Peptides against a protein of PDB entry 7RZF. Designs and how they scored, part 234

Target 1, 358 residues: chain A of PDB entry 7RZF
Amino acid sequence: PFQEEHLKQLYKIVPIKDIRNLYVTFPIPDLQKYYKSNPGHYLGHLIGHEGPGSLLSELKSKGWVNTLVGGQKEGARGFMFFIINVDLTEEGLLHVEDIILHMFQYIQKLRAEGPQEWVFQECKDLNAVAFRFKDKERPRGYTSKIAGILHYYPLEEVLTAEYLLEEFRPDLIEMVLDKLRPENVRVAIVSKSFEGKTDRTEEWYGTQYKQEAIPDEVIKKWQNADLNGKFKLPTKNEFIPTNFEILPLEKEATPYPALIKDTAMSKLWFKQDDKFFLPKACLNFEFFSPFAYVDPLHCNMAYLYLELLKDSLNEYAYAAELAGLSYDLQNTIYGMYLSVKGYNDKQPILLKKIIEKM
Target 2, 358 residues: chain A of PDB entry 7RZF as posed
Amino acid sequence: PFQEEHLKQLYKIVPIKDIRNLYVTFPIPDLQKYYKSNPGHYLGHLIGHEGPGSLLSELKSKGWVNTLVGGQKEGARGFMFFIINVDLTEEGLLHVEDIILHMFQYIQKLRAEGPQEWVFQELKDLNAVAFRFKDKERPRGYTSKIAGILHYYPLEEVLTAEYLLEEFRPDLIEMVLDKLRPENVRVAIVSKSFEGKTDRTEEWYGTQYKQEAIPDEVIKKWQNADLNGKFKLPTKNEFIPTNFEILPLEKEATPYPALIKDTAMSKLWFKQDDKFFLPKANLNFEFFSPFAYVDPLHSNMAYLYLELLKDSLNEYAYAAELAGLSYDLQNTIYGMYLSVKGYNDKQPILLKKIIEKM

## One batch from the design tools (peptide; made by RFdiffusion4, then SolubleMPNN)

Design b2_p23_2_s1 (from b2_p23_2, 12 letters changed)
Fold by OpenDDE base, seed 5:
Structure b2_p23_2_s1 (fold): chain B 358 residues (1-358), chain A 23 residues (1-23)
Amino acid sequence: as target 1 above (358 residues)
Amino acid sequence: KKEFEQWLHDLATKGLDLPIKTF
């Protein structure tokens, strides 16, 4: 485990690849025995959320961060880490202290709101869906994985333990939040901009780095993180499927898509799933326009329209993805292609939102 | 020692390592 001397440290690391990353790491207790409540997953879900009022949404709005991930990571026996990882822009590399301030402002928002049972229930439902409709894995890989996790879970639960949430434990969520403090932080910045500015080399791999103590004034600035009014808890995810009914095969089900509607303005092909028997669908729409590719101007306008449409849909994309829904929008020489995939129950909701933005 | 060295190496080589298994 880290001693006090290993906390409040900044590492400047030279990568092999041209990447800009920030890692904010907190030592936490071993949560393995609490897998049925999984408080680290709860916090990872909120800190890593991409919706309106999230940490990522605010950091993106400033042009400092491209992506964000939050969650627990295994350490050694008896301790874990909670890590917040971000991909930095060039501008974000200049604002690392302020990025970390926003992380602590969001953590302070989570403390002020307290543990939310509805968020736990969403995580439970998402994990239950993921377990119930888990794809077939390669037997060799699956067996090796199961053999490994038998060290951590009861034999009776080994198949379910990574997925099944059973108990809402606000006390454990608060216990982890109490470890996410500036006095417990380790920061790593990974950038090529540190080349020739490092004083240490790692023994085994030759990784060049510099280690510095974080100034007490910076720690104090993060300790005094206020409630930033831009941060909000996510809204309930409307895309979580609740109906998993598989309709009986039609007697005249064809092995190929059948034309079920033909009009002057639309053709509709349908194929029922006769192979997988999953509560999933794939909706594909091809929109034809004689203007889409008539000249270079119209082609570029059609491209620009789709990029703006994708940007305007970003608020729903993450919540849909969490619920196992996805969409794709592409320009074609004939017009536009839209695909909506995933659990059929909530596809109409996502499709409606897409069409309302179009 | 080895865990720290491995951690530095992982940061330098992998970049953003998702601590949460994507389902």
Scores: peptide ipSAE 0.029, ipTM 0.681, DockQ to the pose 0.585
Fold by OpenDDE base, seed 1:
Structure b2_p23_2_s1 (fold): chain B 358 residues (1-358), chain A 23 residues (1-23)
Amino acid sequence: as target 1 above (358 residues)
Amino acid sequence: KKEFEQWLHDLATKGLDLPIKTF
């Protein structure tokens, strides 16, 4: 673990690439032995959530952050880190202290609500789905990975230990939350704007950086992070699949899509999966409009419409993605293309929401 | 020391590809 002298530190780092990142790091206990409850994953799921009332939604609304990731990272044997990483806008780079304040306000919201068993169950269900329907990996990479994780997990559990959650442990969630405090923080800001403003060079790679103590006034500001009424726990993810039934292959299943509906307003082709046997589907819709590409004005209006439609669907996009659903919306010279992919059980829900926004 | 230096380097070059998208 870091000593006290290593806490409350700010690192200003010069990147090679033109990137703007903020890393807020907390030393945490080794959670390896708690893999069946995975309290760091629970907290990462909530802190990294992208839905309404999330930390990211608030920071995006201010124009300060593009993306946010939160979760546990291995350190060395006997300790871990919890890291919140954000991609900063140019404006966000000026508001790092306030961004971190919002992080602590969200963490304070999590403390006030306490551990939620339903959130754990959602994580459990998501991970169980991910495990059950895991894609085939390249054997060499997979074998090497499994050989590595055999040092951490029982032989009987080595295939499941990274995925399957068993135990809701509110005590461990609270224990990790108790480490996510301003007094335990290590902050790194990565930006080219620090070029020529650093006083240290890293020995091995020549990374230029400055190390500063975070002022006690700033630490106190973060310690006094109030509940922000904009922060809410996520709603239950309606896109989590519960039915995994694979329909029997039709006796007359063709190797190509068959035309199953032909009307003046629609044609429908269907192809049953005869190769993968997964509870997944690909729904593809081509909408035809004679106006979509008639002139430059209509073309730009059709483009603007799709960008607005995508924006209006952002509220569902993240929850759908977590549940292994995706959609894509594209302009075509004939009109619009919509694709919906993933677990077939919840595709009708996502499709309905898309159509209701159209 | 070495882990910190590697951490600084990884921040400067890669960003933390936090594999936290455990999907």
Scores: peptide ipSAE 0.027, ipTM 0.664, DockQ to the pose 0.563
Fold by OpenDDE base, seed 3:
Structure b2_p23_2_s1 (fold): chain B 358 residues (1-358), chain A 23 residues (1-23)
Amino acid sequence: as target 1 above (358 residues)
Amino acid sequence: KKEFEQWLHDLATKGLDLPIKTF
């Protein structure tokens, strides 16, 4: 456990690679015994959310951050960390204090809203889907992993404990939120811009770093983080599948895609899954336009249109991805290609949203 | 000490791919 002297510290680290990262770390209690409620995953889901009104959405809108990850990390026995990690832009490297202020404003929003049972249920449903349709892992790696986690979970639960949520524990969510305070922070900034500006070298790997105390005025600024009206809880994820029924194989199921519709404006091929028996589909659409590749201008306009379309779909992309749906949009020499993949139950919802933006 | 140094090294070399369990 860190003592007060180990808190409110800033580390400036020189990377080997040209990377710019910010790590905001909080010491938290050992949550291992609370795996059935997993309050650190609940907070990681919200803090790491990429949808409208999220921390990442606001930091991206400022040009400061490319990616954001939030969650619990194992420490030593009897304590963990909660870490918020961001990939910094060059501009974001100049605004680290303000980025961390926005993190505390978002955390303050989570305190003001309190624990939400529907968010826990969403995490539970996502995890249950992930467990139920888990891919086959390499036996050696899987066996080694299971052997390791047998130290932490009952034998009967060892396969499920990392996935299945059982208990909504608002008290534990609040307990973790109470540790996510400026007085408990440890900050690491990783950038080549600190080369030649460090005073310490790490003993084992030779990592150059500088350690500084965070000024009390900066800590007070973060302690006084107000409710930023730009931050909102996510909406419920409409893409979470609820139907996993696998339709029986058709008696005349062909080993290849069969043409099931032929019209002047459209052809439709269908192939039923006869191999995997998963509640998943792959929808592929090729849109033909005589203008798509008529000249270099039209080709570039078709490209720009797709990039703008993708940008306009970003609000749904993350929620769809969490639910095991994906889409892809590409230019072709004939026009445009769209694919929608994942659980078949909610594919019509995602497809409809894509077509409404087109 | 060693875990902190490993942490510093991991920060400098890998970046923390905290697996968001994007399920």
Scores: peptide ipSAE 0.026, ipTM 0.663, DockQ to the pose 0.540
Fold by OpenDDE base, seed 2:
Structure b2_p23_2_s1 (fold): chain B 358 residues (1-358), chain A 23 residues (1-23)
Amino acid sequence: as target 1 above (358 residues)
Amino acid sequence: KKEFEQWLHDLATKGLDLPIKTF
């Protein structure tokens, strides 16, 4: 769709809202016909990963980026875009060239490692779980969505095509990676800091912008992106549920939580699910300490402890969330509250990791 | 032309609603 003259362009855009965003856009072939392999989703999963050794983790460690999203976006008929979008800090706005260098270093890492079947399998399993246990949508929105996607998918697959992966296609992953090059880049920076520094106005909406060619020296810097040893592929997600067995309802199941353990140090209430019949549980723990709120110093120490604990758990939070697990940690006037929610199969793993960090 | 203008507008108004990771 774009000719060479439309590539290597930088757009400085004035937003209406106070936002700071960077968009690094690559034109890619139309991947719609490859929905069963979804190579753009595979790359989006890795580029948009939040775990240790990820692009986001490194950019956050520098204080340049708050959030990162990577993925395919529809263009016009016969082409798509791959877009890496980041929410920039004020400092990150000064380091856009270096942020994009890190993006190309990560992409170079993906080329060096090559397509990983286990990553595809992980995406497949996650998407299969999401499809299998999909919540009921509002009929009006759902019908409108389905009517739209009928233009893109076979009727028999219209419900599954957005979720179910079937084919590992390393060739297509490599084909997309080959489009993610500095010579193919279009960069947009969105910030109010460009107010009064633009030379163009968009015709329909009055959006103020400046268009500049990216200097060849900058393109060459990105082309020579070395393998940054900080970038690593993610580890396998241990939180992906594999057991979805629903235990039979107990004959004496009470409509309320039953006290199943009472000791001097612990009380335990249990209620089996009698309504949803989902392979999910909610574990809630209240920890009591007479010291947690005895004075302002202890209160602040208990708060600081939880913030440090949350920070120490960040490495697991993303992987758990991907797998449909969540946790919550709160200070109480009596001590601490912990909640663990999601698929019951892997809750013990997450709970164990939380308790080991405590 | 229109698609580019719409793209600029979308960047300025919404940010790209990149489809959030539809897991």
Scores: peptide ipSAE 0.024, ipTM 0.648, DockQ to the pose 0.533

Design b2_p23_2_s2 (from b2_p23_2, 12 letters changed)
Fold by OpenDDE base, seed 2:
Structure b2_p23_2_s2 (fold): chain B 358 residues (1-358), chain A 23 residues (1-23)
Amino acid sequence: as target 1 above (358 residues)
Amino acid sequence: KKEEEEWLHNLATLGLNLPIKTF
């Protein structure tokens, strides 16, 4: 495990590719034995959340970060890491200290709220859905993966251990969260902007880097991270499917979409799934407006309307995606196209929200 | 994707292992 001398370090790394990344790393105990509760996944789910009041939402609003990933990662034998990784904008590269301050403010929010059993239950349900409806992997890749994980899990659980959560362990969540402190931090910044500013070369790949101690004043600034009122826990994910019933095939099921409604204002075609037998549906809507493409002004107004509509739906997009739902909105020469895809159980909820924003 | 994940894995492993290879 890292000694105290290895903590509070900043690495400036020159990449081969044109990338800007920040890695904020914390040494944590080996959590492998706790796979049934997976406290690192719980924290990764919250820290990596993309919804309103999330860390990513705030960092995006400042123009500093494009993407964020939080989670546990394997270390050497007997220890792990918790890593927060962000893709930095050019502006974000100038604000790394403040980005990390926001990370500690969000972590402080998680400490103040404490472990939430409902969040664990959502993670459990999402992982159970992902396991139950997992796609068939290529045999070669799957066999190699299973052979690797046999070293970590009982033979009877080897197929389920990466997915199925069993135990809510608030004590373990708090234990991991207690390791996510400024005094335990290791920071790596990856950017071409460090070219010619490095003093060390990595032995194995020739990667140029500079190592610096993080100043004690910066550590103290992060230790004194207040509760930022912009950070909130996510709301309950209303899109998580609970009904997976597959309706029996209708006796008169056509191989093509049948016209089931014909009116002056709407036509509706339906086709039952006769091939996959999944609790999933695809809803496709074409809206017609004689004004959508009548002139360049109306065309640009229709485009702007859809961009504003998409922006207004971003609050639901991530929660829907986690639950295996997706939507798409496109301008057409006749008006607008909407699609809603995924598990059929909660599609009406997502569709209703889309229509209420329209 | 895989080569980027391996490279990022290697970089994160470099950022992680840069001091670990001294053990």
Scores: peptide ipSAE 0.008, ipTM 0.517, DockQ to the pose 0.074
Fold by OpenDDE base, seed 4:
Structure b2_p23_2_s2 (fold): chain B 358 residues (1-358), chain A 23 residues (1-23)
Amino acid sequence: as target 1 above (358 residues)
Amino acid sequence: KKEEEEWLHNLATLGLNLPIKTF
């Protein structure tokens, strides 16, 4: 286990690739035995959330971070890590202390709200959907994976243990949150900007790095992280599918799309799934406008309209993606293309929101 | 993913002299 001397450390690391990353790492107890409640997944879901009032949303709004991932990672036998990883902008590399302050402000928000059973239920439902409708993996890779996880899970649960949540354990969520403190932090900054500024080489990979103690004033600044009023828990994910009914194959089902509606304003083609038998659909809409490409001004207005529409839909994009829904919006020479794909149950909700923003 | 997980593991273990189990 890390001793106190290994905590409150900053590592400046030179990558081979031109990347800028920040890793904020917390030693945590071994949570493997708690896989049925998976408190690290609960916290990773919230810390890694991309919706309004999320940590990523605030850090993106400042131009400091492109992407964020939060979650538990395996350590050595008898301990794990909780890691928050961000992809840094050039500006974000100058604001690492403030980025980490925002992380602790978000963690403080999670402490103030306490464990939420509805969030656990959403994680449970999402994981159950992912398990139930899991794509076929390549046998060689799958067998190798299963052989590896047999060391961690009972044989009877080895297929389900990574997916199926059974128990809401607020006590374990609080226990992990209590480890996410500035006094328990290890920070790694990865940037080529540290080239020629390092004094150590890592033994195994030859990675050049510098190790520094984080100043006590900086630790104290993070310990005094206030409640930032911009941080909010996510809203309930309305896109999580609950109906998985597969309609019977029509007797006249064609191998090709059939024209089922023809009007002056719309044509509709339909093809039933005759191959996969999944509770999924692909909705494709082509909108025709004689003005879309009539001149350079209208072309640019049509482009700008779609960029603004996409921006206005960002609030729903992540929640839809988590629920296995996606959309695509493109300009065409004839007007606009819209695609909505994924589980069919909540597609009407996403489609309605898209049309209401249009 | 795997290279990044190995690299994350290496970063997490940096200064522990823990034998990094190659995944």
Scores: peptide ipSAE 0.013, ipTM 0.523, DockQ to the pose 0.079
Fold by OpenDDE base, seed 1:
Structure b2_p23_2_s2 (fold): chain B 358 residues (1-358), chain A 23 residues (1-23)
Amino acid sequence: as target 1 above (358 residues)
Amino acid sequence: KKEEEEWLHNLATLGLNLPIKTF
């Protein structure tokens, strides 16, 4: 485990690629033995959440961050890290201290709300779905992965241990959350803007960096992070599938889509899955409008409409994606294309929300 | 020292956009 001298450090790193990243790292205990509760995944799910009232939503609203990932990472034997990683904008690079303040405000919100069993249950359900309907991996890669994790899990659990949550452990969530403190932080900023401003070179890759102690005033600022009223826990994910029934194949199932509805206003084609036998569907809608591409003005208006529609759907996009649903919206020369894909159980909910925003 | 070097190495590899499994 890092000693106190290794904590409260800032690293300014020069990347080879033109990237701007912030890594906020916390040393945490080894959580491997707690895989059945996976408290690091619970915290990663909340800290990395992209919905309204999330950390990312606030940082995006300020124009400082493009993406955010939160989670546990394996360290050396006997310790782990919790890492919050963000992709920084050029403006965000100037506001790193305030970005980290917002991280601690969100963490303080999680402390104030305490561990939520319903959030754990959603993580459990999502992971169970991901396990049950896991895509076929290449056997060589999969066997090598399983051979590696056999050192960490019982043989009977080795296939399930990375996915199946069994135990809600609020005590372990609080224990990890107690490690997410400013006094336990290691910060790395990755930017080409540090070129020629570094004094050290990493031995293995020749990465140029500068190490600095984070000022005590900055640490105190982060320690005094208040409750920011903009931060909220996510709402329940309505898109999590609960019905996985596969309907029997129709006796007259054709290898091609059949026309099942033909009207002056709509044609509907249907093809039952005869190959994969998954509780998934692909809904594809082509909307025709004679105005969509009649002239450059209408074409640009149809484009702007679609961009506004996509923006208005952002509140559902992440929750749908977590639940294994996706949508796509495209302009066509004939009008608009909508696709909804994933688990069929909650597709009507997502489709309804899309149509209500249209 | 060794843990710091491993952390820096991990950050350097992260900065190279190597596929990191974040869990």
Scores: peptide ipSAE 0.010, ipTM 0.458, DockQ to the pose 0.320
Fold by OpenDDE base, seed 3:
Formats: structure tokens, C-alpha cells, sequence
Structure b2_p23_2_s2 (fold): chain B 358 residues (1-358), chain A 23 residues (1-23)
């Protein structure tokens, strides 16, 4: 484990590729024995959330970051790390101290709200869905993975241990949150802007870097991170499927889409799944408008309309994606195309929200 | 994407002298 002298360090790293990344790392206890509660997954789900009032939403609104990932990572035997990784904009590279302040403000919000059993239940349900409907992996990779995880899990649980949550452990969530403090931080900034400003070379890959102590004044600013009123816990994910019933094949099921409705204003084709037998559907809508491509002005207006519509749907996009739902919106020479894909149970909810924004 | 994230993670973890398993 890191001693106090190894904490509060800043690493400025020169990448080979043109990338800008920030890694905020906290040493945490080994959580392997707590796989049934997985407190690091709970915290990773909230810190890495992309919905309204999330850390990413606020940092994106400032133009400082593109993406954010939060979660536990395995260390050596007997310790782990919690890492928050962000993809930085050019502007975000100038605001690293403020980005990290916002991270600590969000962590402080999580402490103030305390552990939420409903959030754990959503993580449990999402992981159960992911396990139940897991795609086939490449046998060689899968066998090697299973052989590796046999060192960590009972044989009876080796297939389920990475997915199935069993126990809500608020005490362990609080214990991990107590490690996510400025006094325990290790920061890495990856940017070509540090080229020619480094004094060390990494032994294995020859990566150029500089190590600096984080100033005590900066640590104190992060320690005094106030509750930022922009940060909120996510709302409940209404898109999590609960019904997985597969309807029997119709006796007259055609191998191609059949026209089941024909009207002056709409045609509907249907094809039942006869191959995969999954509780999933693909809904595809083509909207026809004689105005969509009548001239360059209308074409650009139709494009701008869809970009604004997509932007207005961003609040649902992440929650839907987590639940195994997706949508797509495209301009066509005839008008617009909408696709809704994934678990069929909650597709009507997502579709309704899309149509209400249109 | 995965190889690049793995490489980035490895680079950041090496720079941090962090014994993080490769993603």
C-alpha cells in the first residue's frame, strides 16, 4: 500500500498519441471478498453516471471533459484502487484543479445523501439482466478469463460472481467513500503539452513524465469542497426490464416482414423473431414529409431539428442504454427515420418520450 | 478502443507506479 509520501502526487505524462486524459486515483482496501455487495461498483455507477445532475453532465456543460469513467480496479494482492478517468478537452486541460474540485464536491454529495438501497437494487437488476442475456464470448478468451477468476471465487459461483449482487452493504459503501479524500489522491495528467517539460522516464515503455507534489493549498481547497447544488443523485431508471416473456411463434409466421396494417397515413410491417428467441425487439419508423428535402433550406432545417431533438433526448439516452435500450434518429431523403432497439418490455416508455419531444 | 483504453490505462498506471491489472 502507498505510504503518506506516495499520496498527494501529480504526474504529468507525455503520451505517444495525441490524447488528453486525467486519472484521479485513490488507494482502497481489497474489496474482493465483498463481491456479493460490490461497493466499488455502486460508487462507480454513481460517479460514472451520465444523467442530469451527474459529475459528467456538469463537467461537459463547462466544456472541460468529453467522457468520464469511475470504478474500482484491481491492484496487487491485498489492495485496490478507485479511479476516476476523464477525457479532457483542450480547455479542460487548463482547469484540472477545478475538475478535481468538482469530483470532490460530487463525492461529498454522495456522503451527504448516504448509501441508497434503491441504487443498489438497480445495479443488482442491471447485472442480473446482463448475466441472463450474456452474449457468447470467444471460447479461448472466456476459458482463460474463467481460469483466472477461479483464484478469487468459489467454483460454484465462478460464473455468477462478477454479475450477481446479493447483499446491500451501506457500511462498505461508506468505508470506500471515506478513502475517496484529497489526502489519499494520486493524480495523473496525460497530454502532449508536457513534451520537453519532463524530467523522468518510465523504465518499461520509456514514457516521459514529471512527478510533482500537489501543493497543500490545492489539497485544502479540495478538502473544503462544498456541496454543489448542481449535483443530484440520478432518478430511478424506468427503462430496466422486468418482463422477459417470449411469445410463442404465430402459426402463420412468415420468414419476412408481413404487412399487418395499411392505411392512407401508415403502413405497418411485422416480423416475429424465429431465430434468436430473445425478449428484444427492433422498432423502425420512417416518417415521410414532402418538405424534408424540397430545397437546401428545408434540408438544413430538418437536420437542425433532429440535432435539437437528439439533444433534448440526452436525459433519457444514458438511462435507456444502461437498461439495454437504444434509439437512433436520422434524416432521410423522404423525411426522418427513428429506430428503437433492445428489451421489448420498456420500449413503449422510451418511444413515448421520443414522440412527446417530437 | 479497448486496446487504446487498455494502453492508456497501462500508461497512466505505470506513470503512477500503480500495480493495476490490465483492464
Amino acid sequence: as target 1 above (358 residues)
Amino acid sequence: KKEEEEWLHNLATLGLNLPIKTF
Scores: peptide ipSAE 0.019, ipTM 0.546, DockQ to the pose 0.125; fails the geometry check

